# Designs tried in a protein design run: peptides against a protein of PDB entry 3MAZ. Part 6

Target 1, 99 residues: chain A of PDB entry 3MAZ
Amino acid sequence: VLNPMPACFYTVSRKEATEMLQKNPSLGNMILRPGSDSRNYSITIRQEIDIPRIKHYKVMSVGQNYTIELEKPVTLPNLFSVIDYFVKETRGNLRPFIC
Target 2, 99 residues: chain A of PDB entry 3MAZ as posed
Amino acid sequence: VLNPMPACFYTVSRKEATEMLQKNPSLGNMILRPGSDSRNYSITIRQEIDIPRIKHYKVMSVGQNYTIELEKPVTLPNLFSVIDYFVKETRGNLRPFIA

## One batch from the design tools (peptide; aimed at target 1 S42 K55 E69 N93)

Design b1_p11_6_s3 (made by RFdiffusion4, then SolubleMPNN; from b1_p11_6 with R5T A7P)
Fold by OpenDDE base, seed 2:
Structure b1_p11_6_s3 (fold): chain B 99 residues (1-99), chain A 11 residues (1-11)
Amino acid sequence: as target 1 above (99 residues)
Amino acid sequence: ESYETEPPEPL
């Protein structure tokens, strides 16, 4: 059974994700990508608040949930919720990169 | 590689 992934998921490296976001900022500013370990992921964003900044977040698969590795961890039931968190937390400033 | 420890900033 195939489980769908968020639209902003791409099988790209940290470097490639950065290049994608910088090249076409009008398409969105957030990418979900494979992590270095199995079942883990990373989020790469490019925000232009004061100046353009590229940031990366670690998303760890824990049991049936996912935890965004922050000083105050955020645990969510699926990757769609992870994307939703980033959108809502930034009040819409972050938008999934749709190529 | 490094990762953020704080949540993303809002506008």
Scores: peptide ipSAE 0.739, ipTM 0.949, DockQ to the pose 0.816
OpenDDE base, seeds 1, 3, 4, 5: peptide ipSAE 0.739, 0.738, 0.738, 0.737; ipTM 0.949, 0.949, 0.949, 0.948

Design b1_p11_6_s4 (made by RFdiffusion4, then SolubleMPNN; from b1_p11_6, 4 letters changed)
Fold by OpenDDE base, seed 2:
Structure b1_p11_6_s4 (fold): chain B 99 residues (1-99), chain A 11 residues (1-11)
Amino acid sequence: as target 1 above (99 residues)
Amino acid sequence: EEYETEPPEAL
């Protein structure tokens, strides 16, 4: 049984996620997508701070939790918390892409 | 493919 997924989750590739964010920036700037391996995910964002930049993050499924693969790893209990982390860490600059 | 190692930037 699969639990509900965050609203910004889309079964898209890295390339397609980038295109979605570039095409409709008003709909949000963060997408959660399938990773290269089962049970893993990736986050793609498009921030316009100094200039538009596309960045990707690896989210690994570890046991019953998820770890955002950063130099200083961030482990969270579910994917909703992962999205929350990105929103809060950027003080609202990142918003889930809602199509 | 490359991934970021630092947290996303804040305004």
Scores: peptide ipSAE 0.760, ipTM 0.952, DockQ to the pose 0.827
OpenDDE base, seeds 1, 3, 4, 5: peptide ipSAE 0.754, 0.758, 0.746, 0.753; ipTM 0.952, 0.952, 0.951, 0.951

Design b1_p11_7 (made by RFdiffusion4; failed a check: a repeat of another design)
Pose (drawn by RFdiffusion4):
Structure b1_p11_7 (pose): chain A 99 residues (1-99), chain P 11 residues (1-11)
Amino acid sequence: as target 2 above (99 residues)
Amino acid sequence: DFVEMPDGTDE
């Protein structure tokens, strides 16, 4: 079976992820990347609801699950589920960045 | 309608 990283996962820095989203909005507005100074992960998004805004979210590895660090944290079993949550919670506003 | 992602713990 294939169990790769999500399609929007790139081994890029916070800065590189920000630049990728600005340069190619047509390709999506969400990138999953390695968490700086941890074995965890970060999500970087560019939303244009009111004005363009770059936001970053922490996704922590906890046991065999991942916890999205929100006001009310959400725990899911894998990274595909985390991407699904971001898309669902934003009602489809967020789309994975497919380079 | 589309909505903004809620704020969380920044990196």

Design b1_p11_7_s1 (made by RFdiffusion4, then SolubleMPNN; from b1_p11_7, 5 letters changed)
Fold by OpenDDE base, seed 4:
Structure b1_p11_7_s1 (fold): chain B 99 residues (1-99), chain A 11 residues (1-11)
Amino acid sequence: as target 1 above (99 residues)
Amino acid sequence: MLVEAPDGLEE
């Protein structure tokens, strides 16, 4: 039995994720989605600090962990931790999209 | 202060 996925995980494309965040910003601004490769994922965010900005991050499956492809890469034990990282790093500005 | 998400390699 597979472990559950984070609540903000959706089987959507890059384009669909962007549209979801733009359409309903009140529901959150961060989505986890499948990457182009089997065990990899991507995170799409939409922050409105000065102006709306869309960003897409690569989350690479490495062994039993996950590495967020940042200028300074961060490796975490699971996808829940990946979501938590973005929430904490932005002091709550990023919130998982829950529809 | 609102914190911007970190920079990284985009998918």
Scores: peptide ipSAE 0.477, ipTM 0.904, DockQ to the pose 0.847
OpenDDE base, seeds 1, 2, 3, 5: peptide ipSAE 0.384, 0.469, 0.466, 0.469; ipTM 0.876, 0.901, 0.902, 0.903

Design b1_p11_7_s2 (made by RFdiffusion4, then SolubleMPNN; from b1_p11_7, 4 letters changed)
Fold by OpenDDE base, seed 3:
Order: structure tokens, then C-alpha cells, then sequence
Structure b1_p11_7_s2 (fold): chain B 99 residues (1-99), chain A 11 residues (1-11)
């Protein structure tokens, strides 16, 4: 049996993730989705700091860990920690999209 | 002030 995925994980495309976040911003502003390669993922966010901005991040599977491909990469032990990092880094501005 | 995530490699 596989471990569960974060609640904000959806098997959606980059385009669909963007549309989900734009359509229902009250449900959250962060989605985890499959990457283009197996075992890799992408994070799509929609932050409204000054104006709404959509960004996509690569989350690479490296060994038993995951690396968020930021200018200064961050490596974490699991996908739950990845989601937690985005929430904490933005001091709660980013919230998992729960549909 | 609200914190914006920095840029990174997109996918």
C-alpha cells in the first residue's frame, strides 16, 4: 500500500491547475500536480501580493527525498514537507487548494 | 507585509 498524497494533490495539467486556482481562490492557492517525468512533481501557485501572479515550480525526486527547484534549492524528506515549506515560507499566504 | 515565493525552475 502506497503512502497517501497531500490533500492538494490533483492529477491535472498545468493549464487546468491554473484554471482551478483562478476559479475558486477561496479554496486555496496552491496545487501539487504530476510533473512531466515520472516520480517528479510540479507546484502551481497563485499569489495576490500586488496583482494575481501564477507561478509553477519543479519538485524533483532525488533518491528518497524531494528538491524544490528554487534559485537556492531546498531538499525535503517527503511531499508533505514540501507543502509545509511553501506554507511556512510565505507565512501562511499560500494555502493548499482543497476541493 | 505578505511574502511572495521567489522564482525557480518552472514546469
Amino acid sequence: as target 1 above (99 residues)
Amino acid sequence: PLVEMPDGLEE
Scores: peptide ipSAE 0.574, ipTM 0.922, DockQ to the pose 0.831
OpenDDE base, seeds 1, 2, 4, 5: peptide ipSAE 0.566, 0.543, 0.525, 0.547; ipTM 0.921, 0.914, 0.909, 0.916

Design b1_p11_7_s3 (made by RFdiffusion4, then SolubleMPNN; from b1_p11_7, 5 letters changed)
Fold by OpenDDE base, seed 2:
Structure b1_p11_7_s3 (fold): chain B 99 residues (1-99), chain A 11 residues (1-11)
Amino acid sequence: as target 1 above (99 residues)
Amino acid sequence: PLVEAPDGLEE
């Protein structure tokens, strides 16, 4: 039994996430998805600043927390906080994809 | 904080 997950979490592959974001950009531009391992996740984003750019981040489970694999790693207590971080860090440019 | 997403290690 899984605990509640962020609304932008989908059990999709890297490719599928990319396609979802490209197909319906009006629904959001950030997806949380399963990572390569059981307790790890990935964040896929599609930002249109100068040109459309797709990026994939690793979100690693570390103990009871999660670390976003950034140039300067950020550790947060839960996945909701991970999503919040991306939203706030980009001043709202990144928005969870709500299908 | 900035509009562009931060740099990070890709999956």
Scores: peptide ipSAE 0.418, ipTM 0.887, DockQ to the pose 0.745
OpenDDE base, seeds 1, 3, 4, 5: peptide ipSAE 0.125, 0.063, 0.064, 0.055; ipTM 0.748, 0.718, 0.715, 0.705

Design b1_p11_7_s4 (made by RFdiffusion4, then SolubleMPNN; from b1_p11_7, 4 letters changed)
Fold by OpenDDE base, seed 4:
Structure b1_p11_7_s4 (fold): chain B 99 residues (1-99), chain A 11 residues (1-11)
Amino acid sequence: as target 1 above (99 residues)
Amino acid sequence: MLVEMPDGLEE
């Protein structure tokens, strides 16, 4: 049994996450998924600012925290905070994909 | 105004 995870967490591949976001954009535009490495994760987003753009972010498990690999890395205490960061930084434009 | 996330690194 998995420990509590953000609602937008899905055990899907990079490709599948992209397809999910493209197929049902009304359900949200951000997915948290397993990374290639054991305790790491990836965030896939689909923003439609000018045109639809898919981007992927590496979320590294560092000690008891998580670091979002942005140009200027951001370290947060848990995955819920990671999701919150994406929502906050985009002023709500990014929303967790809920199905 | 819509804020776009900056680029980042992925696996």
Scores: peptide ipSAE 0.545, ipTM 0.915, DockQ to the pose 0.818
OpenDDE base, seeds 1, 2, 3, 5: peptide ipSAE 0.535, 0.540, 0.540, 0.540; ipTM 0.913, 0.915, 0.915, 0.914

Design b1_p11_8 (made by RFdiffusion4)
Pose (drawn by RFdiffusion4):
Structure b1_p11_8 (pose): chain A 99 residues (1-99), chain P 11 residues (1-11)
Amino acid sequence: as target 2 above (99 residues)
Amino acid sequence: ETYERESPESY
């Protein structure tokens, strides 16, 4: 079976992820990347609801699961599930960045 | 690294 990283995962820095989203909005507005100084992960998003805004979220590896660090944290079993959550919670506003 | 804890905005 294939079990790769999510399609919007790129081994890029916070800065590189920000630049990728600004340069190609047509390709999506969400990137998953390695978490700086941890084995965890970060989500970087560019939303244009009111004005363009770059936001970063922490996805922590906890046991065999991942916890999205929100006001009310959400725990899911894998990274595909985390991307699904971000899409669902934003009602489809967030789309994975497919380079 | 700094992060947001508020949920992303939705439609």

Design b1_p11_8_s1 (made by RFdiffusion4, then SolubleMPNN; from b1_p11_8, 5 letters changed)
Fold by OpenDDE base, seed 2:
Formats: sequence, C-alpha cells, structure tokens
Structure b1_p11_8_s1 (fold): chain B 99 residues (1-99), chain A 11 residues (1-11)
Amino acid sequence: as target 1 above (99 residues)
Amino acid sequence: EEYEKEKPEAL
C-alpha cells in the first residue's frame, strides 16, 4: 500500500526549496523534501519573525513512525502529523507551501 | 549540511 504525501512535499534539493520559499512567500513558508538518506526527509521553512530566516529540520524514518530530530525529539505516526506539528507548534505561522 | 535542534518559533 502506497500512502499519499502531504501537499507541501516536493522532490527538490535544499537549495531549490529555499529558492521556492523566497520567490513566492505568499504561497506558504514550509516545504517537505527528500532527505539525504533513503526513507528520510527534511523540512525547510522561511519565517519572517524579526527578519527572514531559512531553517532546515531533519525527519528520520524510525520503524513505522517519523522523528523530528530536535534537541527534544518528537515522534509522530506519519508525515501528515509531522506537517501538523509544525503548523500547531508555530500557532499557524508556518503554512504548507502550495503551488 | 546542518539542521536546527530547537523547535520552530511561534509568534
């Protein structure tokens, strides 16, 4: 069974993701992309709190779950939950990039 | 490449 991917998932590199977010900030500020290792992913965001800042997060596939590699790791059941975490944790400041 | 270790900021 192949599950669908979040709407903000794009098969792009770190550089390409950065360019996408900078070019069209009105379309969202969060992208999910393939990680360097198989079955792993990365999240790239562009927040404009004080000044525009690009940040990247590592999302590791662990068993049947996914772990956001933070100082205090966050493990979730699927990629949709990962996106939800970023949206909720930032109180809506982060929004999936939709083009 | 480097990654963030702190959770994303909220407004």
Scores: peptide ipSAE 0.760, ipTM 0.952, DockQ to the pose 0.833
OpenDDE base, seeds 1, 3, 4, 5: peptide ipSAE 0.759, 0.758, 0.758, 0.758; ipTM 0.952, 0.952, 0.952, 0.952; seed 1 fails the geometry check

Design b1_p11_8_s2 (made by RFdiffusion4, then SolubleMPNN; from b1_p11_8, 4 letters changed)
Fold by OpenDDE base, seed 2:
Structure b1_p11_8_s2 (fold): chain B 99 residues (1-99), chain A 11 residues (1-11)
Amino acid sequence: as target 1 above (99 residues)
Amino acid sequence: EEYETEKPESL
């Protein structure tokens, strides 16, 4: 059984995610996508603080939780919480890409 | 491929 996925999840590559965010920035600036390994994921964002910058984050499946691979790792219970973290941490600057 | 380890910037 596969649980529901966040609205900003797309089965796209790093390159495709980048192109999606660049093409329609008004639809959001954050995408969740499959990682290189079966149960891992990646987050691609496009922030326009000073200049547009594309960044990628690794989200590792650890047991029944997910860990965002940051200098100070953040472990959360599900992918919805992962998306929530990015939204809240940036005080709303990051918004899920809704196509 | 490279990944960021610094948390995303806030406004």
Scores: peptide ipSAE 0.735, ipTM 0.946, DockQ to the pose 0.825
OpenDDE base, seeds 1, 3, 4, 5: peptide ipSAE 0.083, 0.726, 0.171, 0.120; ipTM 0.706, 0.945, 0.761, 0.732; seed 4 fails the geometry check

Design b1_p11_8_s3 (made by RFdiffusion4, then SolubleMPNN; from b1_p11_8, 6 letters changed)
Fold by OpenDDE base, seed 1:
Structure b1_p11_8_s3 (fold): chain B 99 residues (1-99), chain A 11 residues (1-11)
Amino acid sequence: as target 1 above (99 residues)
Amino acid sequence: ESYEREPAPAL
């Protein structure tokens, strides 16, 4: 069966996502979760490059695509591509949280 | 709530 959502998608709040990442860092450090508005999402990451840092990104539904709300917006065709973007941009430092 | 505008950093 084909899953319509990335494996790291969880119907959790910002707080819950943070707790998940902090509790089990070995399972991954990136979570996709529902945004405050329908069809929008948020990405929560926990990177430990220098010190542990929790960061949140906004992913907006734009037409049939999705835009990561960065200073220089990045538009992608689907949520799987959004996850892929974060993985590739960080050369694998970010990995989807799988439990 | 606030969100990051800078790209996620690489190693």
Scores: peptide ipSAE 0.567, ipTM 0.862, DockQ to the pose 0.814
OpenDDE base, seeds 2, 3, 4, 5: peptide ipSAE 0.564, 0.563, 0.565, 0.564; ipTM 0.861, 0.860, 0.861, 0.859

Design b1_p11_8_s4 (made by RFdiffusion4, then SolubleMPNN; from b1_p11_8, 4 letters changed)
Fold by OpenDDE base, seed 1:
Structure b1_p11_8_s4 (fold): chain B 99 residues (1-99), chain A 11 residues (1-11)
Amino acid sequence: as target 1 above (99 residues)
Amino acid sequence: EEYETEPPESL
């Protein structure tokens, strides 16, 4: 049994996440999903700044923390903080997808 | 599969 996960976590594939975000944009534009490796995750977002764009981010489990794999990596203590990072970094533009 | 290397765009 998994510990509590962020509300926007869904056991879906990259393709399914994309479809969810495109189908119901009013429910949010960010999904956390299982990564390709055990205990790792991916974030899929859909931003409509100029035109709709789907983007994916890799979140690696490192020790007891998680690192968002960016050129300038961001390490956080838990998955809730990872979601918080995306919300704050975009000044609220990104919102967790809630069914 | 490809992943982003830059943080998401801010408003």
Scores: peptide ipSAE 0.753, ipTM 0.949, DockQ to the pose 0.807
OpenDDE base, seeds 2, 3, 4, 5: peptide ipSAE 0.752, 0.752, 0.084, 0.746; ipTM 0.948, 0.948, 0.694, 0.947

## One batch from the design tools (peptide; aimed at target 1 S42)

Design b1_p12_1 (made by RFdiffusion4)
Pose (drawn by RFdiffusion4):
Structure b1_p12_1 (pose): chain A 99 residues (1-99), chain P 12 residues (1-12)
Amino acid sequence: as target 2 above (99 residues)
Amino acid sequence: PAATYTGTAPTD
């Protein structure tokens, strides 16, 4: 079976992820990347609800699950599920960045 | 098991 990283995962820095989203909004507005200084992960998003805004979220590896660090944290079993949550919670506003 | 990345995270 295939079990790769999510399609919007790129081994890029916070800066590089920000630049990728600004340069190609047509390709999506969400990137998953390695968490700086940890084995965890970060999500970088660019939303244009009111004005363009870059936002970063922490996704922590906890046991065999991942916890999205929100006001009310959400725990899911894998990274595809985390991407699904970000899309669902934003009602489809967030779309994975497919380079 | 979930897929993971094991490399060094890029700096800014």

Design b1_p12_1_s1 (made by RFdiffusion4, then SolubleMPNN; from b1_p12_1, 5 letters changed)
Fold by OpenDDE base, seed 3:
Structure b1_p12_1_s1 (fold): chain B 99 residues (1-99), chain A 12 residues (1-12)
Amino acid sequence: as target 1 above (99 residues)
Amino acid sequence: VAPVYTGVAPKD
């Protein structure tokens, strides 16, 4: 049993996450999932600009915080803050997938 | 219109 996790967390693979987002886009466009290593995670997002585009980001556990692996890394205190970051940065364009 | 997230992840 895991401690409380964000509502958009699902124990799915990269492929499954992509399929979930494609099948029900009205439910949200962002999923948090297990990474390849323990205590690490990945975020899959599906955004529509000209056409739907899928992107994946690594969220690495560093000490008691989490770092989103980007060219300009972003470190946050917990996974809820990670989700909030993506939502706020896009002013709601990214929404957690809830089913 | 809400902005699209444009963060760039390191290449694989």
Scores: peptide ipSAE 0.640, ipTM 0.893, DockQ to the pose 0.036
OpenDDE base, seeds 1, 2, 4, 5: peptide ipSAE 0.632, 0.632, 0.636, 0.633; ipTM 0.891, 0.891, 0.892, 0.890

Design b1_p12_1_s2 (made by RFdiffusion4, then SolubleMPNN; from b1_p12_1, 5 letters changed)
Fold by OpenDDE base, seed 1:
Structure b1_p12_1_s2 (fold): chain B 99 residues (1-99), chain A 12 residues (1-12)
Amino acid sequence: as target 1 above (99 residues)
Amino acid sequence: VAPQYTGVAPKD
């Protein structure tokens, strides 16, 4: 059965997402969560080189697509593609949080 | 080494 949402989607707040990633970094470092408005979402990532760095990105529903709010916006056809974008862009550095 | 994601979100 095809799930309607990516496996790393959780109905959590920004704070809760941050805590999840910090508590269990071995389970992944990327979470998709509800945005402030209907049909909008946010991506929370935790990357660690010198020190842990938490970043949040808005994923806005635009027509039938989704746009990641960046200085150079990226528009994709669905949320699965959004997750795939982050994974491929970092050649696996970013991994969906699965628990 | 896998690269870090460097995308920058717009400022509020």
Scores: peptide ipSAE 0.613, ipTM 0.890, DockQ to the pose 0.036
OpenDDE base, seeds 2, 3, 4, 5: peptide ipSAE 0.037, 0.608, 0.036, 0.038; ipTM 0.649, 0.887, 0.639, 0.641

Design b1_p12_1_s3 (made by RFdiffusion4, then SolubleMPNN; from b1_p12_1, 5 letters changed)
Fold by OpenDDE base, seed 1:
Structure b1_p12_1_s3 (fold): chain B 99 residues (1-99), chain A 12 residues (1-12)
Amino acid sequence: as target 1 above (99 residues)
Amino acid sequence: VAPVYTGEAPKD
């Protein structure tokens, strides 16, 4: 069965997502969550390069696609592609949080 | 490579 949402999607707030990632870093370091408006989402990540850093990014619904609000915006066809982008771009440093 | 993305969102 094809799930409509990525496995790392949780109906949690910015604060809750941060707490989840900090509490169980071994389960992954990337969460997709609801945005402030319908059809928009946010990505919360916790990278440990030099020190642990929590960062948030907006994923905006644009037509039938989604645009990751980065300095250089990236537009993708679906949310699964959004997650895949973060994983591949970081060569696996970012992994979807699965619990 | 573990890039750090720019364009962080100050609020949702």
Scores: peptide ipSAE 0.274, ipTM 0.819, DockQ to the pose 0.045
OpenDDE base, seeds 2, 3, 4, 5: peptide ipSAE 0.233, 0.271, 0.262, 0.248; ipTM 0.812, 0.818, 0.816, 0.809

Design b1_p12_1_s4 (made by RFdiffusion4, then SolubleMPNN; from b1_p12_1, 6 letters changed)
Fold by OpenDDE base, seed 1:
Structure b1_p12_1_s4 (fold): chain B 99 residues (1-99), chain A 12 residues (1-12)
Amino acid sequence: as target 1 above (99 residues)
Amino acid sequence: VPPRYTGVAPKD
């Protein structure tokens, strides 16, 4: 049994996540998904600042924390904090995809 | 203007 996961977590592939975000943009633009054959995760986002842009970010489990692979890596205590970071950093531009 | 994150995760 898995511990509680963020509401925007879905057991989907990179392709499926992209399709979900493109099909229902009104439901949110950020999805958390499992990494390939590992304890890691990936964040898929679809921002529409100037034109629609799909990007994928690696979230690595390091010890008891999680590190978002960015130019300047950010380490957080749990996946909920990871989602919160993306929301706050973009001042709400990114919102968790809630189906 | 909301910031854009840098970096791209490898294909999975």
Scores: peptide ipSAE 0.051, ipTM 0.709, DockQ to the pose 0.045
OpenDDE base, seeds 2, 3, 4, 5: peptide ipSAE 0.042, 0.042, 0.042, 0.050; ipTM 0.664, 0.679, 0.677, 0.701; seeds 3, 4 fail the geometry check

Design b1_p12_2 (made by RFdiffusion4)
Pose (drawn by RFdiffusion4):
Structure b1_p12_2 (pose): chain A 99 residues (1-99), chain P 12 residues (1-12)
Amino acid sequence: as target 2 above (99 residues)
Amino acid sequence: PSQIELEPDQDD
């Protein structure tokens, strides 16, 4: 079976992820990347609801699951599920960045 | 607004 990283995962820095989203909005507005100084992950989004805004979220590895660090944390079993949650919670506003 | 939209930006 294939079990790769999510399609919007790129081994890029916070800065590189920000630049990728600004340069190609047509390709999506969400990137998953390695978490700086940890084996965890970060999600970088560019939303244009009111004005363009770059936001970053921490996704922590906890046991065999991942916890999205939100006001009310959400725990899911894999990274595809985390991407699904981001899309669902924003009612489809967030789309994975497919380079 | 959703929980994600309300969440402050996070420094990682």

Design b1_p12_2_s1 (made by RFdiffusion4, then SolubleMPNN; from b1_p12_2, 5 letters changed)
Fold by OpenDDE base, seed 5:
Structure b1_p12_2_s1 (fold): chain B 99 residues (1-99), chain A 12 residues (1-12)
Amino acid sequence: as target 1 above (99 residues)
Amino acid sequence: MSQIEKQPDQEI
């Protein structure tokens, strides 16, 4: 039993996340998944701005917060805020994958 | 473009 997680969180691998997004793009284009260890996560996206592009982002636990590994790192208080950041930053282009 | 769009793909 996991405590509350964002709706787009799935216990899947990098490959599986990619396949999920490719197979059902109508369900969303962003997945949160476990990272290489229990202390971090990864965001997998499939944006279709020009052509379909799969990208992965590292989300690291930092104390009680989470830091998105970007050129300018962004630290947020919880994983829900992380998802919100991706949605807002892309002006709604990214949407949580919900199946 | 946002950081997200500009960010290169990571091997994560």
Scores: peptide ipSAE 0.381, ipTM 0.857, DockQ to the pose 0.776
OpenDDE base, seeds 1, 2, 3, 4: peptide ipSAE 0.355, 0.361, 0.353, 0.358; ipTM 0.843, 0.845, 0.841, 0.843

Design b1_p12_2_s2 (made by RFdiffusion4, then SolubleMPNN; from b1_p12_2, 6 letters changed)
Fold by OpenDDE base, seed 5:
Structure b1_p12_2_s2 (fold): chain B 99 residues (1-99), chain A 12 residues (1-12)
Amino acid sequence: as target 1 above (99 residues)
Amino acid sequence: LSQLEKQPDQEI
């Protein structure tokens, strides 16, 4: 039983997330999923700006917050904010995968 | 966009 999670959260593997995004790009291009080997999370994206590109980001659970592993780490209060960050940072290019 | 583009793919 999990408390409310972002709509684009799926309990899928790294591979499955990639397949989901590749199979139905019209449904969105961003998935939040459990980290492969940890309590942490991962944001899997599939951008098609020039060519299809799959990338995974690490979202670390830190205390009551979450930190997106970037050159300059971004710490946010919840996973909804994490999703928001990715959407805003890409000016809407990234959209949560909703199926 | 810049931060995201710079960050290499993570093993997670």
Scores: peptide ipSAE 0.726, ipTM 0.943, DockQ to the pose 0.751
OpenDDE base, seeds 1, 2, 3, 4: peptide ipSAE 0.390, 0.306, 0.298, 0.362; ipTM 0.887, 0.857, 0.853, 0.876; seed 3 fails the geometry check

Design b1_p12_2_s3 (made by RFdiffusion4, then SolubleMPNN; from b1_p12_2, 5 letters changed)
Fold by OpenDDE base, seed 5:
Structure b1_p12_2_s3 (fold): chain B 99 residues (1-99), chain A 12 residues (1-12)
Amino acid sequence: as target 1 above (99 residues)
Amino acid sequence: LSQIEKQPDQEI
């Protein structure tokens, strides 16, 4: 049992997330998933700006917050904010995968 | 492009 999580959170593997996004792109292009054997998480996206591209991002639990591992790390208070960041930074190109 | 779009794929 997990407390409230973003709607695009799924307990799936890297491979499964990729398959989900590829199979139903109309449902969204961003998935939040458990990190590999850790308390951390990963974001898997499938952007179609030029060509379909699958990318993964590390979201590290740091104290009470979460840090998105980017060239310039971004620390946010909760996973909902993490999802929001991805949406806003891409000007809406990324949308939570909802099935 | 944003950091997200520039970020290279990670082996996560």
Scores: peptide ipSAE 0.446, ipTM 0.883, DockQ to the pose 0.831
OpenDDE base, seeds 1, 2, 3, 4: peptide ipSAE 0.429, 0.413, 0.402, 0.409; ipTM 0.874, 0.863, 0.853, 0.860

Design b1_p12_2_s4 (made by RFdiffusion4, then SolubleMPNN; from b1_p12_2, 6 letters changed)
Fold by OpenDDE base, seed 4:
Order: C-alpha cells, then structure tokens, then sequence
Structure b1_p12_2_s4 (fold): chain B 99 residues (1-99), chain A 12 residues (1-12)
C-alpha cells in the first residue's frame, strides 16, 4: 500500500532522473525516486549556482519517519516534509520537478 | 555553507 506521494516522485533510476532534470530544467530541479532498498528513497537534484551540479541524497525510512542522510542527519515525519526541507534549506533554489 | 552544499554524492 502506497500513500500519496509528492508530485516530484517518479519511479525512475538514478540515470533517468539525471536525464529528466537535464532535459527540462525549467520544470524543476529536484526529483524523489525509489532507493536501492525497499522503503528507502533518493533525492536527485541539479543546481546551477556556479555550474550545473548533480547530486544524490539518501532518504532512509526509519520507523514512521524519514531520515535524510547528511553529515548531520535530518529526520522528518513524511516525504512531503523532506521535499519542503530541500526547498527551504536552499531558500527556494531547489524546486520539485513537475512534468 | 549549507549541509546540502557540503554533502558529497550519495549512493543511488
């Protein structure tokens, strides 16, 4: 059973996500996708602060929450909050990819 | 500055 997912969630691979972001940067620069393990996810972003940079982040399902794997891990109650974190942390630089 | 900028590429 899959609960509602953020609009930027796509069942795509790391490679596909990268291609999506590169092909249509005007549609957003952040994608949520399935991780390598069940119940885990990955965030793929393409920021253009100085030069285009692709990065991937691990979002681990822990209990009923989700933990973003960072130097200082951030735990949030749901995937919508995870997306919100990325948007807020970058002061709007990151925007969910909507196609 | 931010954690995201300092964070290296993670596993797929």
Amino acid sequence: as target 1 above (99 residues)
Amino acid sequence: LSQLEKQPDQEL
Scores: peptide ipSAE 0.290, ipTM 0.831, DockQ to the pose 0.749
OpenDDE base, seeds 1, 2, 3, 5: peptide ipSAE 0.286, 0.287, 0.287, 0.283; ipTM 0.826, 0.828, 0.827, 0.825

Design b1_p12_3 (made by RFdiffusion4)
Pose (drawn by RFdiffusion4):
Structure b1_p12_3 (pose): chain A 99 residues (1-99), chain P 12 residues (1-12)
Amino acid sequence: as target 2 above (99 residues)
Amino acid sequence: SLSEIESSDGSE
């Protein structure tokens, strides 16, 4: 079976992820990347609801699951599920960045 | 209404 990283996962820095989203909005507005200084992950998004904003979220590895660090944290079993949550919670506003 | 992800400044 194939079990790769999510399609919007790129081994890029916070800065590189920000630049990728600005340069190619047509390709999506969400990137998953390695978490700086941890084995965890980060999600960088660019939303244009009111004005363009870049936001970053922490996704922590906890046991065999991942916890999205929100006001009310959400725990899911894999990274595809985390991407699904971001899409669902934003009602489709967030789309994975497919380079 | 905006979700936490859409309204907040993020967790980083």

